# Designs tried in a protein design run: peptides against a protein of PDB entry 5VJI. Part 35

Target 1, 62 residues: chain A of PDB entry 5VJI
Amino acid sequence: NTLVVLHKSGLLEITLKTKELIRQNQATQAELDQLKEQTQMFIEATKSRAPQAWAKLQASLT

## One batch from the design tools (peptide; made by RFdiffusion4, then SolubleMPNN)

Design b2_p17_5_s2 (from b2_p17_5, 9 letters changed)
Fold by OpenDDE base, seed 4:
Structure b2_p17_5_s2 (fold): chain B 62 residues (1-62), chain A 17 residues (1-17)
Amino acid sequence: as target 1 above (62 residues)
Amino acid sequence: DELKKLAEELEKLLKSL
């Protein structure tokens, strides 16, 4: 059985760990994207000095 | 087949990157 051989060799563990690391990378990327969006809203709020822009930023920080 | 299933899941993950 190929799966049994893969498990016994340790390659299954490496494969599963790689999958998990990729998943964690995706989560980190999502956090980075959120930060980028919040930064953009901060920039817009600073430039416009409009209350609605600051309200939008505040809502994003919840 | 569990190995085939794992391979398919990994492939889906890679495509999402």
Scores: peptide ipSAE 0.037, ipTM 0.552, DockQ to the pose 0.017
Fold by OpenDDE base, seed 3:
Structure b2_p17_5_s2 (fold): chain B 62 residues (1-62), chain A 17 residues (1-17)
Amino acid sequence: as target 1 above (62 residues)
Amino acid sequence: DELKKLAEELEKLLKSL
């Protein structure tokens, strides 16, 4: 059947690998976005020297 | 079909990007 042909051609493996890479990319992007946000909070905490800003940063790290 | 299901899952994934 079509699935068997897809498998034997190697396209299924490529498709599944691509899917996995996309998932990994999404996860990495999410981590990057989180890090960017945490970095911004760190910057704000260092600028303001306000305890609440540091508390906010700390909360984000938990 | 399993192939159709896979295609649908991939489409959903692509839409989420």
Scores: peptide ipSAE 0.036, ipTM 0.553, DockQ to the pose 0.016
Fold by OpenDDE base, seed 2:
Structure b2_p17_5_s2 (fold): chain B 62 residues (1-62), chain A 17 residues (1-17)
Amino acid sequence: as target 1 above (62 residues)
Amino acid sequence: DELKKLAEELEKLLKSL
């Protein structure tokens, strides 16, 4: 049984931990991407000083 | 090939986790 062998060797624990780390990495990356987008909107709002740009930024924060 | 077969089984297991 492959699963039994993996469990006894300790590789199952490593595999499960790796999967969890990948999941956490993906979640962190998503947050980072959102922050990057918000930062870009902030930059554009500060540069243009256009009310529409500030409105767009505000909408992204809700 | 037994090694290839084992690798495929491991891959299937990983996908199921």
Scores: peptide ipSAE 0.029, ipTM 0.553, DockQ to the pose 0.012; fails the geometry check
Fold by OpenDDE base, seed 5:
Structure b2_p17_5_s2 (fold): chain B 62 residues (1-62), chain A 17 residues (1-17)
Amino acid sequence: as target 1 above (62 residues)
Amino acid sequence: DELKKLAEELEKLLKSL
């Protein structure tokens, strides 16, 4: 039985852990993307000094 | 080849999870 072999060899655990790591990586990437967007809005607000840009940033932080 | 078969099954498992 292939599943038994995978389990006994430890490869099943590695497989499951790999999938979990992929999931965690995806979650971390999403957070990073959000931070990148917020950082960009901050940069634009500092450059333009426009109230609208600061308002946009503020809205993103709620 | 048993090792090849095992690898294929492992890949299928990874995709299914």
Scores: peptide ipSAE 0.039, ipTM 0.592, DockQ to the pose 0.013

Design b2_p17_5_s3 (from b2_p17_5, 9 letters changed)
Fold by OpenDDE base, seed 4:
Structure b2_p17_5_s3 (fold): chain B 62 residues (1-62), chain A 17 residues (1-17)
Amino acid sequence: as target 1 above (62 residues)
Amino acid sequence: SALQALAAALEAALQAL
């Protein structure tokens, strides 16, 4: 059985761990991208002093 | 062979990443 061979060799565990690390990396990257966007909105809100720019930032934080 | 089965399984697993 191919799956049994993969399991007994330890390579199944490595593969599953790699998949999990990729998933976690993708989630962390998404959070980072969101933070970058929020930071940009904050900078723009500070520059414009316009209430609507602050409203956009507020909406993004919820 | 067991080696060929392992190689095929690794290839399949890598494709699933």
Scores: peptide ipSAE 0.069, ipTM 0.676, DockQ to the pose 0.012
Fold by OpenDDE base, seed 3:
Structure b2_p17_5_s3 (fold): chain B 62 residues (1-62), chain A 17 residues (1-17)
Amino acid sequence: as target 1 above (62 residues)
Amino acid sequence: SALQALAAALEAALQAL
């Protein structure tokens, strides 16, 4: 069947590995996006001198 | 994104097996 052919050809392994790499990439990208957001909040907190901005940053780090 | 599209295509392909 198709699954057996896909397995024997090595394409199943490539497909599964690609899927996993995409998943890992997405997870890493989400972490980077979070870090970027936290960095932006830090920058804004330093500029605004507003206690609320620091509170937002602290909340984001939990 | 292109990666999401690829992931969706791979998932669809796997489900079709």
Scores: peptide ipSAE 0.042, ipTM 0.631, DockQ to the pose 0.019
Fold by OpenDDE base, seed 2:
Structure b2_p17_5_s3 (fold): chain B 62 residues (1-62), chain A 17 residues (1-17)
Amino acid sequence: as target 1 above (62 residues)
Amino acid sequence: SALQALAAALEAALQAL
């Protein structure tokens, strides 16, 4: 069947590896987005010197 | 045929991404 041919050709392994790489890329991008958000909150806290901005940053790090 | 099966499998693999 098609699955057997896919497996024997090595394309199944490539497909599964590609799916895993896509997943890892998405996870890494999410971590980057979180870091960008935290960085922006830090910048805003330093600019405004407002206690609420620091509280917001602190909450994001919990 | 084996070639047809491989082509179909490749198409299925692309759809699964």
Scores: peptide ipSAE 0.069, ipTM 0.703, DockQ to the pose 0.011
Fold by OpenDDE base, seed 5:
Structure b2_p17_5_s3 (fold): chain B 62 residues (1-62), chain A 17 residues (1-17)
Amino acid sequence: as target 1 above (62 residues)
Amino acid sequence: SALQALAAALEAALQAL
């Protein structure tokens, strides 16, 4: 059975670990993107007298 | 053959990514 050969060869473990690393990388990238967006909203809020900009920032931090 | 099985396993692993 191909699955048995894949498992016994260690390639299944490598494949699954690679998929997990990709997932973790994607999660970390999402956190980074969120921080970038929050930073941008903070910059906009500091430049604006409009309460809407601060409201957007506050919403992102909740 | 064992070689063919390993080749098939590698192809399956690549497709699983």
Scores: peptide ipSAE 0.067, ipTM 0.700, DockQ to the pose 0.011

Design b2_p17_5_s4 (from b2_p17_5, 9 letters changed)
Fold by OpenDDE base, seed 5:
Structure b2_p17_5_s4 (fold): chain B 62 residues (1-62), chain A 17 residues (1-17)
Amino acid sequence: as target 1 above (62 residues)
Amino acid sequence: SALQQLAQQLEELLQQL
């Protein structure tokens, strides 16, 4: 039985773990992208001192 | 990515079982 061989060899566990790691990586990347965007808005707000830039940042933090 | 490709290949194998 091929499935039994995959299980006993550890490849099934590796496969399932790999799927989970991919999922976690995707979630972490999404959070990172959001943080990068917020950081950029903060940088722009500090540079311009324009009320609109601060308003944009404030809106992103809600 | 390499990991995604590997995972996909293994998933396809499992689907054939």
Scores: peptide ipSAE 0.045, ipTM 0.627, DockQ to the pose 0.016
Fold by OpenDDE base, seed 1:
Structure b2_p17_5_s4 (fold): chain B 62 residues (1-62), chain A 17 residues (1-17)
Amino acid sequence: as target 1 above (62 residues)
Amino acid sequence: SALQQLAQQLEELLQQL
């Protein structure tokens, strides 16, 4: 059957590995986006020197 | 992306088995 052919050809393994790599890429991208946002909050806090901006940054780091 | 589209097509094939 088709599943047996996919398994024996190695395509099933490639498919499952591809799905896992996509998942890992998405997770890494989310972490990167969070870091970028925190960096922006830090930049804004340094520019404005407003206590509220520092409070916002502090809240994001908890 | 093209890679995600390929993965989706293969997943759909597997779901039809």
Scores: peptide ipSAE 0.043, ipTM 0.622, DockQ to the pose 0.017
Fold by OpenDDE base, seed 2:
Structure b2_p17_5_s4 (fold): chain B 62 residues (1-62), chain A 17 residues (1-17)
Amino acid sequence: as target 1 above (62 residues)
Amino acid sequence: SALQQLAQQLEELLQQL
């Protein structure tokens, strides 16, 4: 059957590995986006010098 | 079926590449 052919050809392994790499890439991108947001909050906190901005940053780190 | 599920997963993967 098709599954057996896919397995024997090695394409199944490649497909599964590619799927995993995509998942890892998505997770890394999410972490990067979070870091970008936290960086922006830090910049805003330093510019405003307002306790509320620092509180917002601190809340994002918890 | 397992084959149909695999085909669907492969199609989804190909669409994302």
Scores: peptide ipSAE 0.041, ipTM 0.626, DockQ to the pose 0.015
Fold by OpenDDE base, seed 3:
Structure b2_p17_5_s4 (fold): chain B 62 residues (1-62), chain A 17 residues (1-17)
Amino acid sequence: as target 1 above (62 residues)
Amino acid sequence: SALQQLAQQLEELLQQL
């Protein structure tokens, strides 16, 4: 059957690995985007020195 | 994105197995 052929050809492993790599890439990208946002909040907090800006940053880190 | 499209194609392929 198709599954057996896919397995024996090695394409199943490649397919599953590719799927996992895509998932990991998406997760890493989300973490990176979050870090970028947190970095921006940190920059703004340092600029304004307003307690609210620091509170916003702190809330994002929880 | 191209990666999302590939992921979708792979998922669809796996669903057919």
Scores: peptide ipSAE 0.042, ipTM 0.602, DockQ to the pose 0.019

Design b2_p17_6_s1 (from b2_p17_6, 8 letters changed)
Fold by OpenDDE base, seed 4:
Structure b2_p17_6_s1 (fold): chain B 62 residues (1-62), chain A 17 residues (1-17)
Amino acid sequence: as target 1 above (62 residues)
Amino acid sequence: AVTAEQAAALLKKLAES
């Protein structure tokens, strides 16, 4: 059948590996976005020098 | 014989699983 042919040709392995790489890329991007947001809150906290801004940053790190 | 469209649909299903 088609699945057997795809397996023997190596295309199935490529497809599954690509799927996994996409998943990993999405997870890494989510972590990067979180870090960028935390960095922005840090910058704002340093600019305002307000305790409330630091509290907001601390809450985001939990 | 499998059409190119059918093959693409199968690969898409595999990628989304």
Scores: peptide ipSAE 0.073, ipTM 0.671, DockQ to the pose 0.010
Fold by OpenDDE base, seed 2:
Structure b2_p17_6_s1 (fold): chain B 62 residues (1-62), chain A 17 residues (1-17)
Amino acid sequence: as target 1 above (62 residues)
Amino acid sequence: AVTAEQAAALLKKLAES
């Protein structure tokens, strides 16, 4: 059985681990993108000093 | 007999699942 051979060789584990790492990388990238957007809103809020900019930032953090 | 191509196809399915 091919699946058994792949399991015994360790290749199946490598495949599954790679899949998991890709998933984790995607999740981390999504969080990073969100943080980048929030950082931009923070910068805009500090520059404008407009209450609506701060309100927008606050809403994004909830 | 299972070919290398068949094994590769299986690995691809596992990675994409």
Scores: peptide ipSAE 0.075, ipTM 0.674, DockQ to the pose 0.009
Fold by OpenDDE base, seed 3:
Structure b2_p17_6_s1 (fold): chain B 62 residues (1-62), chain A 17 residues (1-17)
Amino acid sequence: as target 1 above (62 residues)
Amino acid sequence: AVTAEQAAALLKKLAES
């Protein structure tokens, strides 16, 4: 059985760990991207005299 | 390309090492 051989070789553990790391990395990256977007909205709000920009920022934080 | 059987053989060597 190929799965048994894969497990015994340790490659299955490496593969599963790699998959988990990729998942965690993607989750962290998504949070980082969200923060970057919120930061940009904050910058735009401070540059803008329009209350719409602040409303947009507020909506993103909730 | 390496066949599944060839790959399994290599993994078997790793498992037995």
Scores: peptide ipSAE 0.067, ipTM 0.653, DockQ to the pose 0.007
Fold by OpenDDE base, seed 1:
Structure b2_p17_6_s1 (fold): chain B 62 residues (1-62), chain A 17 residues (1-17)
Amino acid sequence: as target 1 above (62 residues)
Amino acid sequence: AVTAEQAAALLKKLAES
């Protein structure tokens, strides 16, 4: 059948591997975005010198 | 017989699952 042909040709493996790579890329991107947000909160905290800004940053790191 | 369109459709389905 078609699935067997695709499996033997290697295309099925490529497809499934691509799916996994996309998933991993999305997870990594999410972590990167979170880091960027935390970095921004850090910058704001240093600029404002307000306890509230530091509290906000601290809460994001817990 | 497996057409290119059928194979592509299956791959697309698998990629979206």
Scores: peptide ipSAE 0.080, ipTM 0.680, DockQ to the pose 0.009

Design b2_p17_6_s2 (from b2_p17_6, 9 letters changed)
Fold by OpenDDE base, seed 1:
Structure b2_p17_6_s2 (fold): chain B 62 residues (1-62), chain A 17 residues (1-17)
Amino acid sequence: as target 1 above (62 residues)
Amino acid sequence: EYTDEQYQALLEKLAAA
């Protein structure tokens, strides 16, 4: 049957590993996106004399 | 040889470990 063929060929293992790598990649990408956003808030805070910008940054870091 | 159902059950056991 199809599943037996996939298992014996090694493609099932590759498929499962690929799914896990995609999951890990998505999690890492989410962390990266968050860091990018925090970095942008930091840049805006340094440019701004408004305390609101620093408050916004502080809130994002909690 | 395993059936599709048998392999699926095995994979689920491995995933739960």
Scores: peptide ipSAE 0.087, ipTM 0.704, DockQ to the pose 0.009
Fold by OpenDDE base, seed 2:
Structure b2_p17_6_s2 (fold): chain B 62 residues (1-62), chain A 17 residues (1-17)
Amino acid sequence: as target 1 above (62 residues)
Amino acid sequence: EYTDEQYQALLEKLAAA
């Protein structure tokens, strides 16, 4: 059957590893996007000097 | 040989470990 053929050919292992790498990449990308957003909030807080901007940044870190 | 279903069950078990 198909799965047996994939397993014996070695493609199943490669496929599973690829899926795991994709998952890890997606998780890392999400963390990176969050960091970018937090960085932007920090920049805005320093520019505005408004307490609400700092509060917004602090809320994002909790 | 395992069936597709048996291999899937095995893979799920391995993934959960």
Scores: peptide ipSAE 0.089, ipTM 0.709, DockQ to the pose 0.010
Fold by OpenDDE base, seed 4:
Parts: sequence; structure tokens; C-alpha cells
Structure b2_p17_6_s2 (fold): chain B 62 residues (1-62), chain A 17 residues (1-17)
Amino acid sequence: as target 1 above (62 residues)
Amino acid sequence: EYTDEQYQALLEKLAAA
């Protein structure tokens, strides 16, 4: 059947590896997005004399 | 060799990882 053909040809392994790489990429992207957000909060905190901005940043780092 | 069912089970395990 199709599954057996894919396995024997090696395409199944490639497909599964690709899916795994996509998953890893998504996880890395999420971490990157978090860092970007934290960076923005840091910038805002440095511009602000309001303690709530620093509190917000601190909360994001926990 | 794997049966079709065995391959399917393997795929499900890999997909869940």
C-alpha cells in the first residue's frame, strides 16, 4: 500500500523529519517572540519613570 | 517487516512526539 511504498522509498522518514523540524521551528519562533516582547517591555521601562513599567517587565521574566 | 497496522501505530507514536 501507499504507506509501505513511502516507507521503503525513504519518503516517510523525510516527511516525519520535516514535520519534526517544523515543530522545532515553531517552538523556537515562540521563544523568539517572547524575547521580542520582553525587549519591548525593557525599552518602555527605560523610557518610563513609572514603577509599573518595571513591575511589568519583572513579571514577564519570572 | 511491519504490518500495515504496525506501521500505522508507529506513525501515530511519531506524530505524537
Scores: peptide ipSAE 0.110, ipTM 0.728, DockQ to the pose 0.010
Fold by OpenDDE base, seed 3:
Structure b2_p17_6_s2 (fold): chain B 62 residues (1-62), chain A 17 residues (1-17)
Amino acid sequence: as target 1 above (62 residues)
Amino acid sequence: EYTDEQYQALLEKLAAA
């Protein structure tokens, strides 16, 4: 059957590994995007010296 | 020899572990 063929050919393993890599990449990208946003909020907080900007940053870190 | 359904079930069990 098809799944047996995929397994024996190695494509199933490649597919599963690819799916896992995609998942990990997505998770890492999400963390990176969050860090970039937090970094931007930090920059804005340092520029404005406004307490609300620091509060916003603090909220993002929690 | 496994059927497609049996292999799928096996893969799901492996993925859940």
Scores: peptide ipSAE 0.085, ipTM 0.704, DockQ to the pose 0.010

Design b2_p17_6_s3 (from b2_p17_6, 9 letters changed)
Fold by OpenDDE base, seed 1:
Structure b2_p17_6_s3 (fold): chain B 62 residues (1-62), chain A 17 residues (1-17)
Amino acid sequence: as target 1 above (62 residues)
Amino acid sequence: AVTQAEAQALLDKLAAA
C-alpha cells in the first residue's frame, strides 16, 4: 500500500505539512496585500485632503 | 516528547485542512 509506505517513510507528514505551510503563506500574503492597499489609501488621503478619501480609508479598516 | 497519538492527531488535522 502506497499510503502505508509514505506514512512510514515520513514523506506523508512532510507532504501534509508542506500543504499547510503553503496555505498559511497564502493567507499571510493576502493580509500583506490588504495592508499594502490600506497604506496606499492612506497616502492618497494625505495627498488629496479630501474627506472622501479619509472616509474610504476608514471604511477599509472596519 | 510527543506521543504517537498526538502525532497522529496532528496528521489528521493537517489532512483535514
Scores: peptide ipSAE 0.062, ipTM 0.629, DockQ to the pose 0.012
Fold by OpenDDE base, seed 3:
Structure b2_p17_6_s3 (fold): chain B 62 residues (1-62), chain A 17 residues (1-17)
Amino acid sequence: as target 1 above (62 residues)
Amino acid sequence: AVTQAEAQALLDKLAAA
């Protein structure tokens, strides 16, 4: 069957590894996006000097 | 010895995982 052929050829391993790498990349990208957002909130907090902005940033870090 | 149906079924399984 196809699964056996893919396994024997090594393509299955490559496929599964690729899927895992995509998953990891997506997770890392999400963390990166969160960091970018937190960085933006930090910048805004420093600019506004408003306690509310700092509170918002603090809440995001929790 | 791989049918198109089997190949597509595997691809569908991979896509669903």
Scores: peptide ipSAE 0.032, ipTM 0.628, DockQ to the pose 0.009
Fold by OpenDDE base, seed 2:
Structure b2_p17_6_s3 (fold): chain B 62 residues (1-62), chain A 17 residues (1-17)
Amino acid sequence: as target 1 above (62 residues)
Amino acid sequence: AVTQAEAQALLDKLAAA
């Protein structure tokens, strides 16, 4: 039984853990991208001094 | 030899993780 061999060797656990780490990495990257976007909106708001830019930033934080 | 059932079982475990 191949599955039994994979389990006994530890490769199944490593494979499953690797998949989980990839998922966590993707989730963290998504949060990072969102933060980057919010940071850019903040920078644009400070540069433009336009109330529309600040409103856009505020909307992104809700 | 790897059977179709064994292969599918592995895929199911991966999908559940």
Scores: peptide ipSAE 0.052, ipTM 0.645, DockQ to the pose 0.010
Fold by OpenDDE base, seed 4:
Structure b2_p17_6_s3 (fold): chain B 62 residues (1-62), chain A 17 residues (1-17)
Amino acid sequence: as target 1 above (62 residues)
Amino acid sequence: AVTQAEAQALLDKLAAA
């Protein structure tokens, strides 16, 4: 049985752990991208000094 | 050789992670 061999060799555990780490990395990357977008909106709001830009930023933080 | 059943079992375990 291939699955039994993979389990006993430790390769299955490594594969499953690797998949979990990839998932966590993707989640962290998504949070980072959101922060970068929010930072850009903050910069634009600071430059424009327009209430509409601040309202847009506030909406993104909810 | 890997059977289809064994391959699917592996995929199920990966999906559950």
Scores: peptide ipSAE 0.053, ipTM 0.645, DockQ to the pose 0.010

Design b2_p17_6_s4 (from b2_p17_6, 7 letters changed)
Fold by OpenDDE base, seed 5:
Structure b2_p17_6_s4 (fold): chain B 62 residues (1-62), chain A 17 residues (1-17)
Amino acid sequence: as target 1 above (62 residues)
Amino acid sequence: EATEEEVAALLEKLAAA
């Protein structure tokens, strides 16, 4: 039984953990991308000094 | 999360290729 061999060798645990780490990495990357976008809106708000830019940033943080 | 059955199925496909 291949599954039994994988379990006994430790490869099953590594495989399952690797898949979980990939999933977590993807989720973290999505959060990072969102933060980068929010940071860009903050920079633009400081440059423009326009209330509309600050309103846009505020909306993105909710 | 991934299941043991999913891993077994993927490995079976790999072995058949």
Scores: peptide ipSAE 0.043, ipTM 0.644, DockQ to the pose 0.009
Fold by OpenDDE base, seed 3:
Structure b2_p17_6_s4 (fold): chain B 62 residues (1-62), chain A 17 residues (1-17)
Amino acid sequence: as target 1 above (62 residues)
Amino acid sequence: EATEEEVAALLEKLAAA
């Protein structure tokens, strides 16, 4: 069947590896986005100097 | 582990890229 052909050709391995790399990339991107958001909250807190802005930042770090 | 259908779908996406 098709699956057997894909396996024997090595294409299945490549496909599954690609899927895994995409998953890892998504996870890394999520962490990066979180850091960017935290950085933005820090910037906003320093600009406003409002306690609620610092509280928001603190909540994101816990 | 990916099913045959999932593999086929992934291959289709890769071919379209």
Scores: peptide ipSAE 0.055, ipTM 0.675, DockQ to the pose 0.011
Fold by OpenDDE base, seed 4:
Structure b2_p17_6_s4 (fold): chain B 62 residues (1-62), chain A 17 residues (1-17)
Amino acid sequence: as target 1 above (62 residues)
Amino acid sequence: EATEEEVAALLEKLAAA
């Protein structure tokens, strides 16, 4: 069957490793996006000079 | 763990790239 052929050729291992790397990449991207959002909140807090904006930022960092 | 169907789908995506 196809699975046996893939395993014997080594392609299955490569495919599974690729899947794992994609997952790790997605996780890293999510962390990066969160940091970008926090950075934006920081920028808005500095512009508004409103305590509420700083409180919002603080809440996001916990 | 990945099934044969999932592996086939991944291979297809990789080949199309």
Scores: peptide ipSAE 0.053, ipTM 0.670, DockQ to the pose 0.011
Fold by OpenDDE base, seed 1:
Structure b2_p17_6_s4 (fold): chain B 62 residues (1-62), chain A 17 residues (1-17)
Amino acid sequence: as target 1 above (62 residues)
Amino acid sequence: EATEEEVAALLEKLAAA
């Protein structure tokens, strides 16, 4: 059957590994997006010098 | 171990990603 063929050819292992890599990539992308947002908050805090902007940044880092 | 149906589902999810 298809399962046996996939096992013997190694494609099942590749498929499972690819899915894991996609998951890890998605997690890394989420962390990167969060870092970008935090960077933007930092830039805005330094420019505005408003206490609220610094408080918002601090809250995001906790 | 995985069934043929489970493998097919995994392949479909991979194709959709």
Scores: peptide ipSAE 0.064, ipTM 0.686, DockQ to the pose 0.011

Design b2_p17_7_s1 (from b2_p17_7, 12 letters changed)
Fold by OpenDDE base, seed 4:
Structure b2_p17_7_s1 (fold): chain B 62 residues (1-62), chain A 17 residues (1-17)
Amino acid sequence: as target 1 above (62 residues)
Amino acid sequence: SLDALVKQLQELLQQLE
């Protein structure tokens, strides 16, 4: 069957590995985006010295 | 059909991940 052919050719392994790498890349990108947002909130908090800006940052870290 | 085969392969890959 087709699955046996994919397995014997090595394409199944490559496909599964590719899917896993895509998943890991997406997870890492999400963490990076969150860090970028938190960094921006930190910058704004330091500039404004407003308690509300620090509260917003603190809420994002919980 | 080709569409049916693609769907079957997608389901198999989903089960194996």
Scores: peptide ipSAE 0.031, ipTM 0.584, DockQ to the pose 0.013
Fold by OpenDDE base, seed 2:
Structure b2_p17_7_s1 (fold): chain B 62 residues (1-62), chain A 17 residues (1-17)
Amino acid sequence: as target 1 above (62 residues)
Amino acid sequence: SLDALVKQLQELLQQLE
């Protein structure tokens, strides 16, 4: 069947690995976006000196 | 059809992951 052909050709392994890499890339991108947001909150906290800004940052780290 | 085959392959790959 088609699955057997894909397996024997090596294409199945490549496809599965590609899917896994895409998943890992998406997870890493999400972490990066979170870090960017936290960095922005840190910048705002240092600029404003407002307790609310520091509280917001602390909440994001919890 | 080709479309049916593609869908079947996608389902199989989803099950294997």
Scores: peptide ipSAE 0.031, ipTM 0.594, DockQ to the pose 0.013
Fold by OpenDDE base, seed 1:
Structure b2_p17_7_s1 (fold): chain B 62 residues (1-62), chain A 17 residues (1-17)
Amino acid sequence: as target 1 above (62 residues)
Amino acid sequence: SLDALVKQLQELLQQLE
């Protein structure tokens, strides 16, 4: 059957590995985006004496 | 059809995740 052909050709392994790499890339990108947002909140807190900015940053780190 | 085959393969691969 088709699945057997995909397996024997190596395409199944490549496809599954590619899908896993895409998943890992997406997870890493999400973490990076979160870090960027936290960095921006930190920058805003340092520029402002407003307690609300620091409170917002603190909340994001919990 | 070729389109139906592609869809079947995609569904099969999704089940293997």
Scores: peptide ipSAE 0.029, ipTM 0.580, DockQ to the pose 0.013
Fold by OpenDDE base, seed 3:
Structure b2_p17_7_s1 (fold): chain B 62 residues (1-62), chain A 17 residues (1-17)
Amino acid sequence: as target 1 above (62 residues)
Amino acid sequence: SLDALVKQLQELLQQLE
């Protein structure tokens, strides 16, 4: 059957690995985006020196 | 059809995830 052919050809393994890599990439990208946002909040906090900016940053970290 | 085959493959792959 088709599944057997995919398995024997190695395409199934490649496909599953690719899907997993895409999933991991998406997760990593989300974490990276969050870190970028937190970094920006940190920069803004250092610039403004306003307690509100630091509170905002703290809220993002917790 | 090719479309039907693609759908079948997608279903199989989904079950293996």
Scores: peptide ipSAE 0.029, ipTM 0.583, DockQ to the pose 0.013

